# Ledger of designs, part 203: peptides against a protein of PDB entry 9GMZ

Target 1, 343 residues: chain A of PDB entry 9GMZ
Amino acid sequence: TGFPLELLTRPATERLAYFENYTVAHPRLKEVYEILMRTIAEPAGASFIFVYGASGVGKTTLRLRVEQKLTELALPKLESDRARVPVVGIEAIAPESRYFNWKEYYTRALITLEEPLIDHKFDYGVRGISRDNFGKINVESKVVAPALRRALENALIHRHPDVFFVDEAQHFGKVASGYKLQDQLDCLKSLANMTGILHCLLGTYELLTFRNLSGQLSRRSVDIHFRRYCADSPEDVQAFKSVLLTFQQHLPLAETPNLVDHWEYFYERTLGCIGTLKDWLKRVLSDALDREATTITLKDLQKRALSVAQCQKMFKEIQEGERQLSETEADVQNLRSALGLGA

## One batch from the design tools (peptide; made by RFdiffusion4, then SolubleMPNN)

Design b2_p21_6_s1 (from b2_p21_6, 7 letters changed)
Fold by OpenDDE base, seed 3:
Formats: structure tokens, sequence, C-alpha cells
Structure b2_p21_6_s1 (fold): chain B 343 residues (1-343), chain A 21 residues (1-21)
């Protein structure tokens, strides 16, 4: 099984779009997807889900797939309840300033929640929020963050999404003091409590620092670790090679490149992160298509690879995150032993 | 010309196709 051979006669843009839209179902993605879907269906009083893992592990792909599935599952209900939105997904932007821009966050959340296809105009009760002639939400510059928050709370209550996704959620943690970080957590907690909407924060291992600051969130949160593939695990190596084989078959090129034979090089430059791998292959494919090349070469791969210095930096960040989790697991075992529950 | 010949590794990579519809 591979790409449709008809793509070889299609424009480069269509060939690239095919690969961009192609998703490999790798074991870790499937596992995390199943856990996340189950947790969304049965939150058991949780207000938060934390999905953390390496940059480029595939968290955005996970989010998009869950959003798609939740939308599909909601379709029969959406026909009767035209006010409902099944899911809301936003990406947190890195603050340009030392402070997280809540005004921008609320504005983007409102815009995303109020897609133009929703026939039911909701009055947010906030002056300076309007819809344009195309049904898009316009927020006037004079609208302050507390008013936007109230508008978002009302919109979330009215639209009743099954989950509110925030991708790149580690950006909430980029505040200069632990006190300010607690304020951000309390703000998110308040939003979840006031709306009754489950929040899923997806982010890097920096999200662990954010997670650990709130002992109160621990009781109301589910943690999901989206692990990378590890080269010291034969099973993980096999899964990584399988992903390479699958991508190899789905690159719309006249000659199938052998990616699998170079698995160590791919691993070295992706650290076992499938999103990083896909992005790399996408860049290489784009270059190959621009040159009307029949295949990709090792030189083509090398040209678009992350530098060793970039990989070393990313690996240090991963090791620190994995260490923190390992220490937490050891602490849990120690606590269980101390409680007499057995290790 | 390094033609990466498709050497199927002796351990058959399991195609994990999650074809998301």
Amino acid sequence: as target 1 above (343 residues)
Amino acid sequence: SFSIRTVVPSSDPIEVELVLP
C-alpha cells in the first residue's frame, strides 16, 4: 500500500498536499489517542487533561485527529442542536512580552468558537464584540480582557464543547515569577469551573513545571505522557522503522526512496519524534518536487536536517523532562511503600 | 548516486497505517 500512482502526473502542489495530509498511525499516537478519547468521554470529575511530551512528538496531530473524531461523533446531535460546537482547539502563542496576552487568547478562542457556519448568532452581552457581514467575530480594541473572558465563558456555556484544546500550552508558563504562574493556573481553573468545560492543555515538558505548581489541579487533572520512541527499546526501534517504511511508501515520487536503511540517521536528527520526522520529510519532498526529481537522496535529507546543535539542545530538554517524570514515578513508589500498599 | 535500495529490514516493519478518514 502506497500513495495513489496518479499523483505522479499531478502538480507538485497536489503531491505535496497529499503528503501533508497523510498521517501515520504510529503506536504511541494510537495509545495517547485512545487514552485521550476515553478521558474526554469519561472525565470522572476532571477539569483538566495535560498532554505533555517532546517538541515534535506529534501533539498537534493528536489534537487535530481528536477534533476530527469528536466532530464526527457529534454530527448527529449537531443537526438537532445547531448552537453546539463539539470541540474548540486553539494554539497558545508565545508572548512577545514578559506577560501572557489574555486579551489575545480570549479573542482567538472566541473567533474559533464562533465559526461563520454557525447560524445562531449569540449575543455575548459585551459591547464591542460584533459580527461582520461575513459572520466573523470582530473584537474592538477597546474591549478589555475581563469582558472578553465573560464573553468566552458565556460562549463556552452556550456552545458546550466536549473539550477545549490549548496547544503549545507551555507558553502559559513563560511568566517571570512562580506567583504569576499560579495566577495563570487559577485563571484557567476558574474558566474551566465557571463553564464546566473540560480543558486539555497540550505542551512540551515545560508544561510539567506548570502542572506541578498547582497541588489543587492534581485532584482534577488527568496526565497523559506522549512519549517519543527510544533507541534503547527494540520495540520502539521497530515502531520507528515502521513509520519510516510507511512514509517511504507515501512519498509521491516516481522512485521509492529507502528511508529505513538510514533509520539511525533519521533517529539521530528527530530523537524519535514523528512530527519532527514528518516535517523534515515534507521539506525534502518540497525540494524534490521543485526540482522535478524522481526520488530523494541522502544529500537531499542532509540539506534539510536539523543541525547536530539543534538536536543536542532538544535532547537536553527531553532528558530533563524524562528525568522529572522518572523522579515522580519513584516518588509514587516511595509513597506507596510508605503507605504499606507495596511497591 | 546513492540509490537507497529498499532493503526491507529482516524484521518486517509493521505498517502502522492509521488512515484517519
Scores: peptide ipSAE 0.014, ipTM 0.439, DockQ to the pose 0.078; fails the geometry check
Fold by OpenDDE base, seed 4:
Structure b2_p21_6_s1 (fold): chain B 343 residues (1-343), chain A 21 residues (1-21)
Amino acid sequence: as target 1 above (343 residues)
Amino acid sequence: SFSIRTVVPSSDPIEVELVLP
């Protein structure tokens, strides 16, 4: 079934919002979703989940869908435990400075966890943290990172989310000269251990660097690879075409565009990343709606496509990440063989 | 409840949807 036809009579803002909120349940998203949900339900002593994949593969969409599901599942319990927050999700920000800003991270995490609509308020035990008249958390500039950490630890313990999501988590790897990435991981590990809250770090293949830094973290982490669709796999090509078909049916335009016939061009400019595809189509849809157009054309697509140079750069980054994973898989097989466990 | 419903790729493109409540 396509988009609701009544949208054609609605404002451009509603038509665009429909497409923005629409999620194609493509096979890779479903697979990763099921693994992630199962791991959150049964972490088996894991403190971390790493979800890594190409930029634009759809990690943010995955996070949002898991957050929605965890919230839905928690609703019956939230009636009895009004202090509980079922899930918290933040995006790590690229530091403007030479090192990751922990003060900013703790502030954002605390603000996100302590939304204005939470009825059960508690004392954070930290001077300079307050709520305004709208219930918004305010953190004074004088509050230092260790104090914000304690406030966040207390908030996480009190709210007891099933998982703490950090999107764009590769930004933890941005350390100044003389700093160790290990110190960042030890800080995160300490936060997870002190709170008992499972952390899920979503990011690019730069997260693979975290796997190799600590054998202790590796023992308490679950790894999930969110793969793109590969053109060398017939099954992946069919899945990608199915996604295009679904998107063309859900573009709220008077005339359904034929995206599927151009699947190779879409693949070339998205590298099999569905998030990149959705963002591209969103830009093109916005342009079409602004012009009150009945459909989108190939020329409209071309205007908003990533350049070949951008795609080549992104593809090199993907290939390096995929290579590192393939080597890791081979190393595991070699280790198993060497242990006499068989392939 | 919402469900993620996917169908395995076939010879022809098929619609795959996330059904939200």
Scores: peptide ipSAE 0.021, ipTM 0.503, DockQ to the pose 0.089
Fold by OpenDDE base, seed 5:
Structure b2_p21_6_s1 (fold): chain B 343 residues (1-343), chain A 21 residues (1-21)
Amino acid sequence: as target 1 above (343 residues)
Amino acid sequence: SFSIRTVVPSSDPIEVELVLP
């Protein structure tokens, strides 16, 4: 089924918003979604979930869909427990400095967790944290990171989310020394342990460094690999073409563009990453709507495509991440063989 | 209920839509 045809008479902003909010249920997204939902429901003593994969594979889309589902499932219980937040999700910011800004992280987490409309306003017991006349959390500049951490711990305990999501979590690892990375991991472990809240870190293959540095994290973590589609797999190529077919049917244009015939070009410029594909099509759709065009052309696609140089850089980063995972899988197999656990 | 209906790809590309409840 395509887009609602009534959109063709609607403003460009509404047509664009339809496509932005539309999500293709592609096989890898479904697989990772089902694993993640089961792990959140039954963490089996895990304190962390790591979701790693290529930039633009669709990790943010996965997070938002899980947040939506957890909220939906919690709605009947939220009527009786008005203090509860079913899920909280933030994006970690790339540090402007050589160090991750924990003060900013805790502030953003508190602001997100303590939405103005939430019932049962909580006093954090921290001087310089207040609510404005609209119920919005205000944090004074004088409040130090340890005080913000205590406030967040208290808020997480009080609101008791099923999971705390951190998107772009590779930014925790952007520290100049291995010691500083360990300190960041120990800080996150302590937050999870003190609150009893399951943490889900979503990020690039740079998150694999977190797994390798902490043999203690591996005992209390679940790993989920969000794979891209690979051109050497016939099944993956077919899935990628199916995604293109679905997107062409859901572009709110008068004439359906033929994206599937250009699948190799789409693959070349997205590396099998569906998030990258969707973002590309959003830019092209926006341009088409601005021109009041009836369809999109190959020329329109080329205008908004990533450059070959950008794709080559992204592909090297993906290959390095996939190599590290393949080596880890081989090491596990070698360990099993050495233990007499058959292949 | 947010049901991810994956239409299983046949030999031809098949639409895979997330049906929002």
Scores: peptide ipSAE 0.008, ipTM 0.475, DockQ to the pose 0.099
Fold by OpenDDE base, seed 1:
Structure b2_p21_6_s1 (fold): chain B 343 residues (1-343), chain A 21 residues (1-21)
Amino acid sequence: as target 1 above (343 residues)
Amino acid sequence: SFSIRTVVPSSDPIEVELVLP
């Protein structure tokens, strides 16, 4: 099955939008999706889920698919409980200052949780939080972070989502001192504990540094590693080629490009990260549509590829993250051996 | 089963699955 052939007669904007909205259900995405959905359904007293993996592995795609599925599953219950929100998802913003902006975080979370379509207006108990004529939450500049936190806690309790997603959660770790990082983690723990809402933090391998600072979180957290495809695994190489085959069939061009024959070049410039691959192909497709081209060539790919220097930097960051996880796995084995539990 | 749907502009949502060679 390929793209709808009628797209070839449609404007370039519709053709590009098709590919942008297109998602390959690749094996690692399916695996992590199933683990995450199961963990959300049966958290077993966990307050946190950590999903970590390389930049561009597909964490945002995973979040969006889980949000969609949780919403679909909740629809029958939402007819009877109009106050409930099934899921809330936000992206953590990189701080412009040395400090994470909690006021902005709480504001974004509250705005996302309190969608205009919710018929049951909630009193946040905080002056300076209102709804506009469109039902959108407005937060006055005078409202301080502690007041916004209380408003968010009350909203989370009232709306009772199955999970609160925070994407790009490594940005909580961008603080100048270890003490401040612990304070950030304690703030998140307190929010989860006060609301009883399960939090899922998605991020790069930098999230591991944040995760490891709290031995108390280890007792109340589930860890999910979203792995890239590795060239040393025949199964991973086959999966990566299958992704290329699927993408080439879903590029809305008159002539199907042969991406699979160039799999090594695609691997070299994506490091086995499917999000990076999709973003690369989107850029190349946009360029091809602007030229009214019938297909994509190797030259078109080369023009929009990440540089070797960018790939080398990204690969070092991946290797460091994978090393830290491998050491943790070895530590578990060493602990088992030291306990007299056979390896 | 894990199913992903994509919304095509001016078209009904389609189911998307990985094609194996």
Scores: peptide ipSAE 0.024, ipTM 0.402, DockQ to the pose 0.163

Design b2_p21_6_s2 (from b2_p21_6, 7 letters changed)
Fold by OpenDDE base, seed 2:
Structure b2_p21_6_s2 (fold): chain B 343 residues (1-343), chain A 21 residues (1-21)
Amino acid sequence: as target 1 above (343 residues)
Amino acid sequence: SFSIRTVVPKSDPIEVDLVLP
């Protein structure tokens, strides 16, 4: 079990692409994937799913795998319903200004909904939205955000995706003083309600602020915590070591590097986040391939590792998020006890 | 079929090819 040995005779670009496209289905990823897929299939009146966890835990990998699976499951139906898009996924951009760029958000969503392969031309009912000869949407600069919203509402209704993903959704919270985060949440809520499309917001623990600010969203949301691996859990340590073993077998190098023996160092510099680990190994693999190296050394790893100061900052942000969740769980238990419901 | 390689937490690290449902 490992990478195809034929890759050793292939160009460095193909070897790197193999590792980039390789996904380890580690226990936390599998768990969150199963919960998310079930929730998308049976939302039970939910309008929102919140997936929160540490930066680099693997949320983007989760999204891409769910998008792929939803597309595969929809293929038989897409032959009969050529207007349907099974899933839409966008990344929220960090605002350069004090205000979230809703125009950019709606434009990106519209562009993503209009895959070039969709034969069905949809009239958005908005002047200044056109489709080029390649089927790509062009939005003229004169089109205002309210018009783009109406176009997106109509497109979402017509294309009827099973879910609308927004990655890096914590960027909705980056609002200047005076603009209420509530107004942005109300905009998202209105979009979900008007279209009947389930929204899944993926992001950091900053998404917890959205949950606390809107008691109305909390009633129509499902929360999914994508946890990192913790060094104080023997099961989590074993899972992390297993991920290292899998990665070392799937690095397309002539000599298999020993990653597992250095698990503590990998844990120290990734905080138990598998996405951070994969990105680190990808950088190191790229360097090794550029040098035509037969293996990866500890020195190669150290050269591309996050600094201790970066890890300390990231760990502080993780601990604050984990603390907020623990307090919420305790508050629920206290509420149950106060209501005379057993813990 | 999308094949995902799954790591199972056991006494020793084990690579398992799992098809995610």
Scores: peptide ipSAE 0.008, ipTM 0.452, DockQ to the pose 0.048; fails the geometry check
Fold by OpenDDE base, seed 3:
Structure b2_p21_6_s2 (fold): chain B 343 residues (1-343), chain A 21 residues (1-21)
Amino acid sequence: as target 1 above (343 residues)
Amino acid sequence: SFSIRTVVPKSDPIEVDLVLP
């Protein structure tokens, strides 16, 4: 089944919004979704979940789907427990300085957790944190990071989310030294321990550095690799072609474009990352709608493609991440062999 | 009015399962 044909008579904004809000349930997304949902339901003493993969693989889509599902599952309980928030998700911002801004992080987390529409209001016990007449949190500039942390800890304990998501979590690692990275991890670990809230960090392969630096986090973490589709795997190529076919059917255009015949070009410019593919098609669709075009052409695709230089840079970052994971798998196998556990 | 914190992640209105061939 394709897009609703009625969209062809709708404004360009509605047609674009349809495609923007459309998700393909591709095999890798489904697999990672199922693992993540299971891990959140039964963390088995884990305090952290690491979800890592290429930029544009679909980690944000995964997060949003999990947030939706957790919210839906919690609805019956939220009627009786009006203080509870089922899930909280934030994006880590790249620091303008060489130092991660914990004050800003805690402020954003607190604002996200304590939305104006939450019925149950409580005092954070921190001077300079207030709510306006609309229930929006206001944090005075004088409030220091340790006080904001205490407020967030109290809020997390009180709201008791099933998971705390941090997207773009590689930005915690943008500190000038490996030692400072450990301090960041210890800070996050302390927050998880003090609140009893499971943390899920989503990010690029730069998150692997967090795993390697903290043997203590490794013991209390679950790792989830969100893989791209690889052109050297026939199964992955078929999955990628199936995604193209599905997007082809869900572009709200009068004439269905033939994307599948150009699968190699799409692969070349997305590296098998479905989020990158979706974003590309969204840009091209927007241009087509602005021109009142009936279809998308190869020339339209070429105008909005990532440059070869961008793809080469992204591919090097992916290859390095995939290499590190392959080495880790080999190290595990070598350890097992050395322990006499066999292959 | 229960403000259901519709953290409605913008529900991608349509999930299509890909049939792996």
Scores: peptide ipSAE 0.016, ipTM 0.460, DockQ to the pose 0.203; fails the geometry check
Fold by OpenDDE base, seed 4:
Structure b2_p21_6_s2 (fold): chain B 343 residues (1-343), chain A 21 residues (1-21)
Amino acid sequence: as target 1 above (343 residues)
Amino acid sequence: SFSIRTVVPKSDPIEVDLVLP
């Protein structure tokens, strides 16, 4: 089934919003979703989940879908426990300064956890944290990072989310010269341990650096690789074409564009990353709607495509990440062989 | 009126269409 045909008579804003809100349940997304949901339900003493993959693979879409599902599953319990929040998700901001801004992180986490709709006012035990008349949390500039941490710890304990999501978590790795990345991980580990809340860090392959930093984190961490589609795999190519077909059917245009016939061009400019594909199509759809066009042309696609130079840069970053993972898999095999478990 | 805390992702519920193979 394609888009609702009634959208063709609706404003451009509604047509665009439909496509923005549309998600293709492609095989890799489904796989990672199932693994992540299972791991959240049964963390088996894990304190961290690392979800890593290429930029634009769809990690934010995964997060939003898991957040939606966890919320749905929690609804019956939320009626009895009005203090509970089923899930909290934030995006880590790239620091403007030479070091990660923990004060900003704690503030954003606290604001996100304490939505205005929470009728139960929690006393954070910290002076300079208040709610306005709209229930929005205000943090005074005088409140220091350790106080915000305590407020967040208390809020996480009382709200008891099933998971705490941090998107773009590679930004924790951006430390100033002289700072240790280990200190950032120890801070996160301490927050997870003190609250008993499972943390899920989503990010690029730069998150792989966190796996090697602490042998204690490795014992308490689950790794999930969100892979792109690879052109050297016939199955992956077929899945990618199926995604194109689905997007083709869900573009709210009078004439259905033929995206599938251009699959190689789409692959070349997305590197098999479905998020990159969706974002490209959103830009092209927006342009088409602004012109009141009946369809999307190849020229429209070309106008909004990533440049070859951009794709080459992104591909090098992906290859480096995939190489590091391949080495890790080889190390596991070598370890198993050395233990006499066989390959 | 119990306001169900819908963690409303700021984006409307994203319909997931399963691409059947």
Scores: peptide ipSAE 0.009, ipTM 0.442, DockQ to the pose 0.159; fails the geometry check
Fold by OpenDDE base, seed 5:
Structure b2_p21_6_s2 (fold): chain B 343 residues (1-343), chain A 21 residues (1-21)
Amino acid sequence: as target 1 above (343 residues)
Amino acid sequence: SFSIRTVVPKSDPIEVDLVLP
């Protein structure tokens, strides 16, 4: 099944929005989605879930789909408990100063959790936190990070989400001179413990440093590796080609482009990351719609492709992350063998 | 020759019905 043919008579904005909202249920996404949903339903005393994988593998898509599903499942209960928020998701911001801005993080988290449309507006007991005439949270510049943290803790307790998502969570690892990465982890651990809310951190392979530094977090965390598709696996190549076939059928163009015949070029410029692929196709679709083109050509793809230099840099970062995981898996196997637990 | 016909899209679209609030 392809896109609804009626889209061909619709404005370019609607055609683009269709593709933006379209998600291919590829095998790795489905697997990670099922694991994540099960872990959220039955955390078994875990305070953290770590979802790590290559940049552009589709972590944000995973988050948004889980947020949607949790919201759908909560709808019948939200009628009786109007104070509850089923899920909250934020993106951690890259610090300009090479140091993670906790004040900005707490402010964004609080604003996201306290949507103007939420019933039972809470008083945070913090001077300099107010609501505007539209019910939007305003935080005065004088409010200090510890006060914002207390406000967020109270809001999380009151709203009681099933999970708190933090996307791009590798940005917590950006520490100023004289600070330790451990202090950032202890801060997050304290927030999860004080609120009783499960935290899910999504990020790059830089999140592995958080797992390794905190032997205490490892006991209270679930790890989920969101793998890319690898060209050395026939199954992964077939899955990647299937994704290309699905995308070519769901590009709202008059003539279906042949993406599958160019699968090696798509793989070269995405490294098997479906998010990178979708973002690339989105840019190319936008250009095609602006020109009122009937299809997408190889030249159109080449204009919006990542450069070879960008791909080489991204591939080095992926290889380093995959190496670290492989070493960790080998260490676990060696430990099991040394303990007399069969491999 | 990669036959386009043999790639059965096994991807069930996760119909994420955007429940607009």
Scores: peptide ipSAE 0.006, ipTM 0.450, DockQ to the pose 0.050; fails the geometry check

